# Designs tried in a protein design run: peptides against a protein of PDB entry 3HUF. Part 33

Target 1, 320 residues: chain A of PDB entry 3HUF
Amino acid sequence: MWIIEAEGDILKGKSRILFPGTYIVGRNVSDDSSHIQVISKSISKRHARFTILTPSEKDYFTGGPCEFEVKDLDTKFGTKVNEKVVGQNGDSYKEKDLKIQLGKCPFTINAYWRSMCIQFDNPEMLSQWASNLNLLGIPTGLRDSDATTHFVMNRQAGSSITVGTMYAFLKKTVIIDDSYLQYLSTVKESVIEDASLMPDALECFKNIIKNNDQFPSSPEDCINSLEGFSCAMLNTSSESHHLLELLGLRISTFMSLGDIDKELISKTDFVVLNNAVYDSEKISFPEGIFCLTIEQLWKIIIERNSRELISKEIERLKYA

## One batch from the design tools (peptide; made by RFdiffusion4, then SolubleMPNN)

Design b2_p29_7_s4
Fold by OpenDDE base, seed 3:
Structure b2_p29_7_s4 (fold): chain B 320 residues (1-320), chain A 29 residues (1-29)
Amino acid sequence: as target 1 above (320 residues)
Amino acid sequence: MEEEEKKLEEEAEKEEELKKKLEEEKKKK
């Protein structure tokens, strides 16, 4: 989201969030959803127009800002952005920091981008929320991205957490639920006067982790916890692969159980399967190897003695 | 209208002078 602040009292000492939309900026406008009052004697009654675009699909992957357009409203002294005069037709900016100078005003408006990118675990929830979140200037998507700051967990009490949720937790993404999204949607008008009224996602996250025993105390408890172990991964997603990498596992990938010969079994501590393969092919598991699902592995990993538990399971099935 | 524009211009000149002073102070630090 874009946030503006200014030196001196030209913005009345307030920080303001700018959502996607159009704003008239000037001395003689009243602060509302489409106007920004600036307190200076040298600026025009209506001085500039700010237009913030909705996020692009690319912005979800890059964490880049919503496009910020500035137009001077034919003022005597013009408008500058980053010490450059705004062109007659207006200019568009993708920089994360903008120093906006209105006319001869000695104080500048500082606009800065606060990155917020929300990943969804399922397409149905994305479809429900994407429009509203995009209108807040928040990029949304389903795919893993290095720019993701938040991950939406499904609030179904008593359901096992998904691989996506597990991976989001380990990569230190803030896990949120639909209640946070609903709350975020309600503050849009109140944050016009005070950007500090934005809800803290970390509080939501803390509550999720506290109330769900499927989470460890920290990501650090699990990251590299299985260093030195080797696994074979069968018919799993890319997220499953990345999850296993974050556990510190050496991973071999196979398409079918038939691809695992005796030599590979000798070098592999356990086999990781998706639920469908585990349920359908349990009768054809290779002899002398521990086979488990990601969800079963996760239940071991969240325990304080995870390495000992895994070692015990490996030994139990090597000699069965 | 002319008096309001003149007053805006006079205040703009004062703010420009203030800006120059602030820029000179920043160069001296």
Scores: peptide ipSAE 0.179, ipTM 0.764, DockQ to the pose 0.762
Fold by OpenDDE base, seed 4:
Structure b2_p29_7_s4 (fold): chain B 320 residues (1-320), chain A 29 residues (1-29)
Amino acid sequence: as target 1 above (320 residues)
Amino acid sequence: MEEEEKKLEEEAEKEEELKKKLEEEKKKK
């Protein structure tokens, strides 16, 4: 989201969130959803127009800002952004930090991008929320992204958490739910006056973790918890691979169960399968190797004695 | 128009002087 601040009390000492939309900026406008009053006698009554675009798909992957357009409203002294005069037709900016100078005012409006990118675990929830979140200047998507700051957990009562949720947790992404999204959608008016009134997702996250026994106490409890073990994984999901890497596992990949030969077995402590392959191929598992799903592995990992538990399962099958 | 511009310049100079004073006060703390 874009936040504006200014020195010299020209913004009345307040920080303001700018959502996607158009704003008239000047001395003789009243602060509302489409106007920004600037308290300076050295600026025009209506001085500039700010236009913030909705986020692009690229912004979800990069954590880049919504495009910020600035147009001078034919003022005598013009408008500058980052010490450059705004062109007659306006200019567009993708920098995360903008110093906006209105006319000869010595105080600048500082616009800065607060990165917030929300990943969804399922396309249905994305379809439901993406439009509203984009209107808040929040990029959204389904795929893993290094720019992801928040992850929407699907509330299916009684189901195991998804691999996406597991990975988001280990990546220290703030896990949120639909209740937070609902709350976030209501704050649009209140944050016009004070950007600090943005809801803290950490409270939602803490409540999710506290009320769900499928989460460990912290990501740090699981990160590198299986260091020194090796696994083989069916090459099906990059997210699953990254999850296993965060556990500290050495990973070998295979394309089919038929590729699990004596050599692979000799180098591998256990085999990780997706649910579909695990359920369909249970009868054809190689002898002498422990096969499990990521969800089954997760149930071991969340235990304090995860290393001892996994060792016992490996030993049980070596001596059977 | 010219009188309004001159007034805008005079107010800008006053605001610049105010900015300098505030920056000096921040450096003394």
Scores: peptide ipSAE 0.175, ipTM 0.766, DockQ to the pose 0.368; fails the geometry check
Fold by OpenDDE base, seed 2:
Structure b2_p29_7_s4 (fold): chain B 320 residues (1-320), chain A 29 residues (1-29)
Amino acid sequence: as target 1 above (320 residues)
Amino acid sequence: MEEEEKKLEEEAEKEEELKKKLEEEKKKK
C-alpha cells in the first residue's frame, strides 16, 4: 500500500494510507477518500491530482508498487517528483519512494510503498476476496511468490492443514484467516486519517497457531530438523519439493515407483508420496523402504523428538 | 497575478525560516 508522510505540519503530523483511486491535493480541500489537504500558504488551492492504480499481476510476483500518477493542476510554480518537474500531461511512477514538492513549498511530501501481498490456498477464497483486496492496493494470487507476505489458511473443521499452509509456515509467511480479511475490509475508512490504525496480522497469526495443534511453536523447530536424511519424492507439487528442502532433506525426484531400483533404495531413508498415490500404490511399495505422505511426515516433524521417530520407522522397515 | 506570485514567494520564505529554526532547536536538545 502507498503511505504518505510530510515534513513539518503540512499533513498535520499524520501518516495517511492512499488506496487505489484519485485524490485532489491542495490547500483549500477537505481531507476525505478523494482529497488531501496540505497546510501551506505557498501552494495552490487545488495544486495536484494523484491517481493510484490497482495492483497488476506483475506486482504480485515482484512486490512492486501500484502505479502512482501525478498531474499538476496548471499551477504557476508546478509540481516536482524526485527533483524532476512533472510534465504538462502528468507522469507515472513505479519507484517505491517518491519525494513530492508542491510549488515553492519548502516541505516535501514523502510517499513510500509498504509491501503487502496475499497468497490464497484455494481459488474459491481468492474469488471471494481478490476484488476488495485489490481496491486496498493489495496484490493477490494462488501461485507461490517471493513477494508473498501473508497466506490465507483454508479453515475446514477437522481437516489436516494443506502442503501450501505447511510451506507458508516454514517460509515465515504470516498465516491469516477469514477473520483478518474481514477486519481489513472494515479499516478502509479509519486508516484515511491515520496509517498506524492498520491491523497487525501477527496477532491473528499467533491466535491461529495457539488454537491449532497441527502447528509447531515456530518455523525454526522444523527448518533443517531432518538434516542428514535422504528421501525420494514421487508425484508431488513444487511446494512439496521446497517444503522438503526447508526440512534439510537430500531429495531425489522420480516419475514412478518402478524407477526405484535396489541401489537407490539402499541410499534412500524414505519415500514421500501424495495421498492419492499412497492409497492407490500401497501394494506396489518397494520392499525394505519406509513410504509416507507429506501429511504423515508433517505429523512426525511437529513432534519434539522428530529425528528419533523417523529413525525408528526407518530401522523398523529395513529389518522387517 | 504578480501580486499573488509575490505573496506565495513571501509565504514560502517564511516557511523555510520556520524549518531552519526547528532544525536548530532539535540540535540544541
Scores: peptide ipSAE 0.143, ipTM 0.724, DockQ to the pose 0.358
Fold by OpenDDE base, seed 5:
Structure b2_p29_7_s4 (fold): chain B 320 residues (1-320), chain A 29 residues (1-29)
Amino acid sequence: as target 1 above (320 residues)
Amino acid sequence: MEEEEKKLEEEAEKEEELKKKLEEEKKKK
């Protein structure tokens, strides 16, 4: 999201969130959803127009800012952004920091980009929330991205957490739920006057972790917890592979259970399968190897003695 | 128009003087 603050008292000492939309900026406007009053006698009554675009699809992957357009409203002394005079037709900016000077005013408006990029685990939830979040200047998507700051967990009652949720947790992404999104939607107008009223996602995250026994106390408890072990997995999702890598596992990939030969078994401690393959093929599992699902693995790795638990299961099957 | 422009310049000079005073006060702290 874009946040503006200013030197001196020209913004009344307040920080303001600028959502996607158009703002008239000047001395003789009233603060509202489309106007920014600047308290300076050296600026025009109506001085500039700010236009913030909704996030692009690219912004979800890059974590880049919403495009910020500045137009001077034909003022005598013009408008500058980052010490450059704004062109007559306006200019567009993708920099994360903008120093905006209105005319000869010695105090500048500082616009800065606060990165917030929300990944959804569920397409239905994305479909429900994407439009509203885009109107907040928040990029949204389903795919993993290095730019993601927040992850929306699916609240299906009684279901295990998804691989996406597991991976988001291990990546130290702030996990949120629909309650945070609801709360975020209610404060939209109030944060115009005070950007500090933005709800704390970390509080939501702490509450999720505290109230759900499917999470370890911290990502650090699981990261590299299985270092020194090796697994084989079906060439399924990249997310599953990345999850196993974050556990410190050496990973071999195979295309079918029939490709699991004696050589692979000799160098592999266990096989990780998806639920569909595990349920359908459990009768045809290779002898002498421990097969489990990612969800079963997760139940082991959240335990403090995960290494001992895995070792016991491996040993049990070597002597069977 | 010219009178309004002169007033904008005069007010800009006053704000610049105010900025200088505030910067000097910050250096004395």
Scores: peptide ipSAE 0.177, ipTM 0.750, DockQ to the pose 0.420

## One batch from the design tools (peptide; made by RFdiffusion4, then SolubleMPNN)

Design b2_p30_1_s1
Fold by OpenDDE base, seed 5:
Structure b2_p30_1_s1 (fold): chain B 320 residues (1-320), chain A 30 residues (1-30)
Amino acid sequence: as target 1 above (320 residues)
Amino acid sequence: EKEEEEEKKKKELEELEEEAEKEYEEELKK
């Protein structure tokens, strides 16, 4: 989201969030959803127009800002952004930091981009929330992205957490739920006056983790916890592969259970299967190897003695 | 340094505000 603040109390010492939309900026405007009052006699009654675009698909992957358009409203002394005069037709900016000078005013408006990118695990939830979140200047998507700051966990009562949720946790993404999204949707009006009124996602996250025994105390408890072990995995999902890498596992890939030969078994401590293959192929598992699902692996990893638990299961099946 | 720079900018703003008031008073006399 874009946040503005200003030097010399010309914004009344307040930080303001600018959502996608159009704002008239000037001395003789009243602060509302489409106006920004700037307190200085050196500033025109109606000085500039700010237009913030909705996020692009690219912004979800880059964590880049919503495009910020500035137009001078034919003022005597013009408008500058980052010491450059705004062109007659207006200019568009994708920089994360904008120093906006209105006329000759020595105090500048500083606009900065606070990165917030929300990944969804569920396409139905994305479809429900994407439009509203985009209107808040929040990029949204389903795919993994290095720019993602938040991950929406689907609260299915009594269900195991998904691989996406596990991976989001390990990569230190703030896990949120639909209650947080609902709260974000309601604060739009109150946040106009004070950017500090944005809901704390970390509090939501702490509450989710505290109330769900499927999470370890920290990602650090699980990262590289299985260093030195080797697994074989069916080449099905990138997220599953990345999850296993974050655990410190050496990963071999196979296309079918029939590809698991004696050589692979000799180098592999256990086989990770998806639920469908695990359930359908239980009778066809290679002899002398520990096969488990990602969900079963996760249940072991969240335990403090995860290495000991895995070692015992490996030994049980290798020496049987 | 920051306080001195802010005080300098404040004084510059006061001067600009006085100029803007004079320009407005001149426009009212036309």
Scores: peptide ipSAE 0.179, ipTM 0.765, DockQ to the pose 0.066
Fold by OpenDDE base, seed 3:
Structure b2_p30_1_s1 (fold): chain B 320 residues (1-320), chain A 30 residues (1-30)
Amino acid sequence: as target 1 above (320 residues)
Amino acid sequence: EKEEEEEKKKKELEELEEEAEKEYEEELKK
């Protein structure tokens, strides 16, 4: 989201969130959803127009800001952004920091991008929330992205967490639920005057972790916890692969259970399967190989003695 | 240093505001 602040109290000493939309900026306007009052006699009654675009699909992957357009409203002394005069037709900016000078006013409006990018685990939930979140200037998507700051899990009591949720936790993404998204929708009017009223996602995250025994105490407890072990996995999902990498595992990939030869067995401590293959092929597992699902692996990893537990399971199958 | 720069900018703003008031008063007299 874009946040504006100003020097010399020309914004009344307050920070303001700018959502996607159009704003008239000037001395003789009243603060509302489409106007920004600036307190200085050196500023025109109607000085500039700010237009913030909705996030692009690219912004979800890059964590870049919503495009910020500035137009001078034919003022005597013009408008500058980052010491450059705004062109007659207006200019568009993708920089994360903008110093906006209105006319000869020695105090600038400082706009900065606060990165917030929300990944969804469920396409139905994305479909429900994407439009509203985009209107807040928040990029949204389903696919993994290095720019993601938040991950939405479904608040289903008693359901196992998904691989996406596990991976989001380990990559230190703030996990949120629908309650936080609902809360975000309520603050839109109040944040016009005070950007500090934006709800803290970390409180929501802390509550999720506290109330769900499927999460370890910290990501650091699990990251590289299985360093030195080797696994083989069915080439099914990128998220599963990245999850296993974050555990410190050496990973070999195969296309079918039939591709598991004696050489692979000799180099592999255990085989990770998806639920569908695990359930269908339980009877046909090669002898002497420890096969488990990611969910079963997760249950081991969240334990304090995960390395001992996994070693014991490997040994049990070698001597059976 | 920052406080001195803010005080300088404040004085510069006050001067610009006084000039703008004079220009407006002159326009009202025409």
Scores: peptide ipSAE 0.177, ipTM 0.760, DockQ to the pose 0.065
Fold by OpenDDE base, seed 1:
Structure b2_p30_1_s1 (fold): chain B 320 residues (1-320), chain A 30 residues (1-30)
Amino acid sequence: as target 1 above (320 residues)
Amino acid sequence: EKEEEEEKKKKELEELEEEAEKEYEEELKK
């Protein structure tokens, strides 16, 4: 999201979130959803127009800012952004920090990009929330992205957490829920005067982790916890692969259960399968190898003695 | 240093505001 503040109290000492939309900036405007009052006689009554675009699809993957357009409203002394005069037709900016000078005013408006990218675990929740979040200047998506800062966990009562949620946790993404999204949607008007009123997702995250026994105490408890072990997996989701990598596993990939030969078994401590393959093929698992789902692996990983537990299961099946 | 720079900017703003008031008063006299 874009946040503005200003030097010399020309914004009355307040910070403001600028959501996607158009703003008239000047001395003789009243603060509202489309106007930014700037308190100085050196600034024109109507000085500039700011236009913030909605997030692009690219912004979700890069964590880049919403495009920020500045137009001077034919003022005597013009408008500058980062010491450059704004062109007559306006200019567009993708920099994360903008120093905006209105006329000759020695105090500048400083705009900075606060990175927030929300990944959703399921398409239904994305469909429900994406439009509202995009109108807040928050890029949203389903796919894994290095730019994601937040992850919306699917609340299915009584279900295990998804692989996406597991991976989001281990990569230290802030896990949030629908209650946070609802709260976030209500603050739009209040943050016009004070950007600090934007709800902190960390409190929501702490509550999720505290109240759910399916999470370890920290990601650090699980990262590299299986270092030195080797697994084989079906070529499934990228998230599944990345999750196993974060556990410190050496990973071999195969295309079908039929590709699990004696050579692969000799080099592999266990095989990770998706639920569909595990449930359908459990009667035909190769002898002498420990097969489990990612969810079953996760239940072992969250235990304090995960290495001992996994070793015991491997041994049990080798001697059975 | 920051305080001195802010005080300098404040003085520069006051000068600009005085100039703007003079220009406004001159426009009212026309």
Scores: peptide ipSAE 0.182, ipTM 0.765, DockQ to the pose 0.067
Fold by OpenDDE base, seed 2:
Structure b2_p30_1_s1 (fold): chain B 320 residues (1-320), chain A 30 residues (1-30)
Amino acid sequence: as target 1 above (320 residues)
Amino acid sequence: EKEEEEEKKKKELEELEEEAEKEYEEELKK
């Protein structure tokens, strides 16, 4: 989201969030959803127009700002952004920091981009929330991104957390839920005068972790927790692979259960299967190897004695 | 240094505001 502040109390010492939309900036405008009052006699009554675009798909992957357009409203002394005079037709900016000078006013408006990119675990939740979040200047998507700051967990009562949720947690992404999104939707008007009223997602995250026994206390409890163990997995999802890598596992890939030969078994501590393969092939598992799902593996990993638990399961099947 | 720069900017603003008031008063007399 874009946040503006100003030098010399020309914004009355307040910070303001600028959502996607158009703003008239000047001395003789009243602060509202489309106007920014600046207190200085050295600026025009209506001095500039700010236009913030909705997030692009590219912004979701890069964590780049919503495009910020500045137009001078034919003022005597013009408008500058980052010491450059704004062109007659207006100029667009993708820099994360903008120093905006209105006319000859020695105090500047400082705009800065607060990065927030929300990944959704399921397309239904994305479809429900994407429009509202985009109107807040928040990029949204389904795919993992290096720019992802928040992850929306699907609350299905009684289900295990998804691989996406597990991976988001290990990547130290702030996990949020629908309650945070609901709260976020209510603050749009209140944050016009005070950007500090933006709800802290970390509180929501802490509550999710505290109230759900499927999470360890921290990502650090799981990262490299299985260092020294080896697994084999079906070459199915990049996310599952990255999850297992973050656990410190050595990973071998196979295409079918028939590729699990004696040599692979000799080098592998356990086999990770997706739920569909696990359920369909449960009767035909190779002898002498521990086969489990990612969800079953996760249930072991969240335990304090995860290494001992896995070792016991491996031993049980080697001597059976 | 930062306080001196802020004080300088404040004086510059005061001068610009006085100029703007004079220009406005001249426009009202036309």
Scores: peptide ipSAE 0.181, ipTM 0.765, DockQ to the pose 0.107

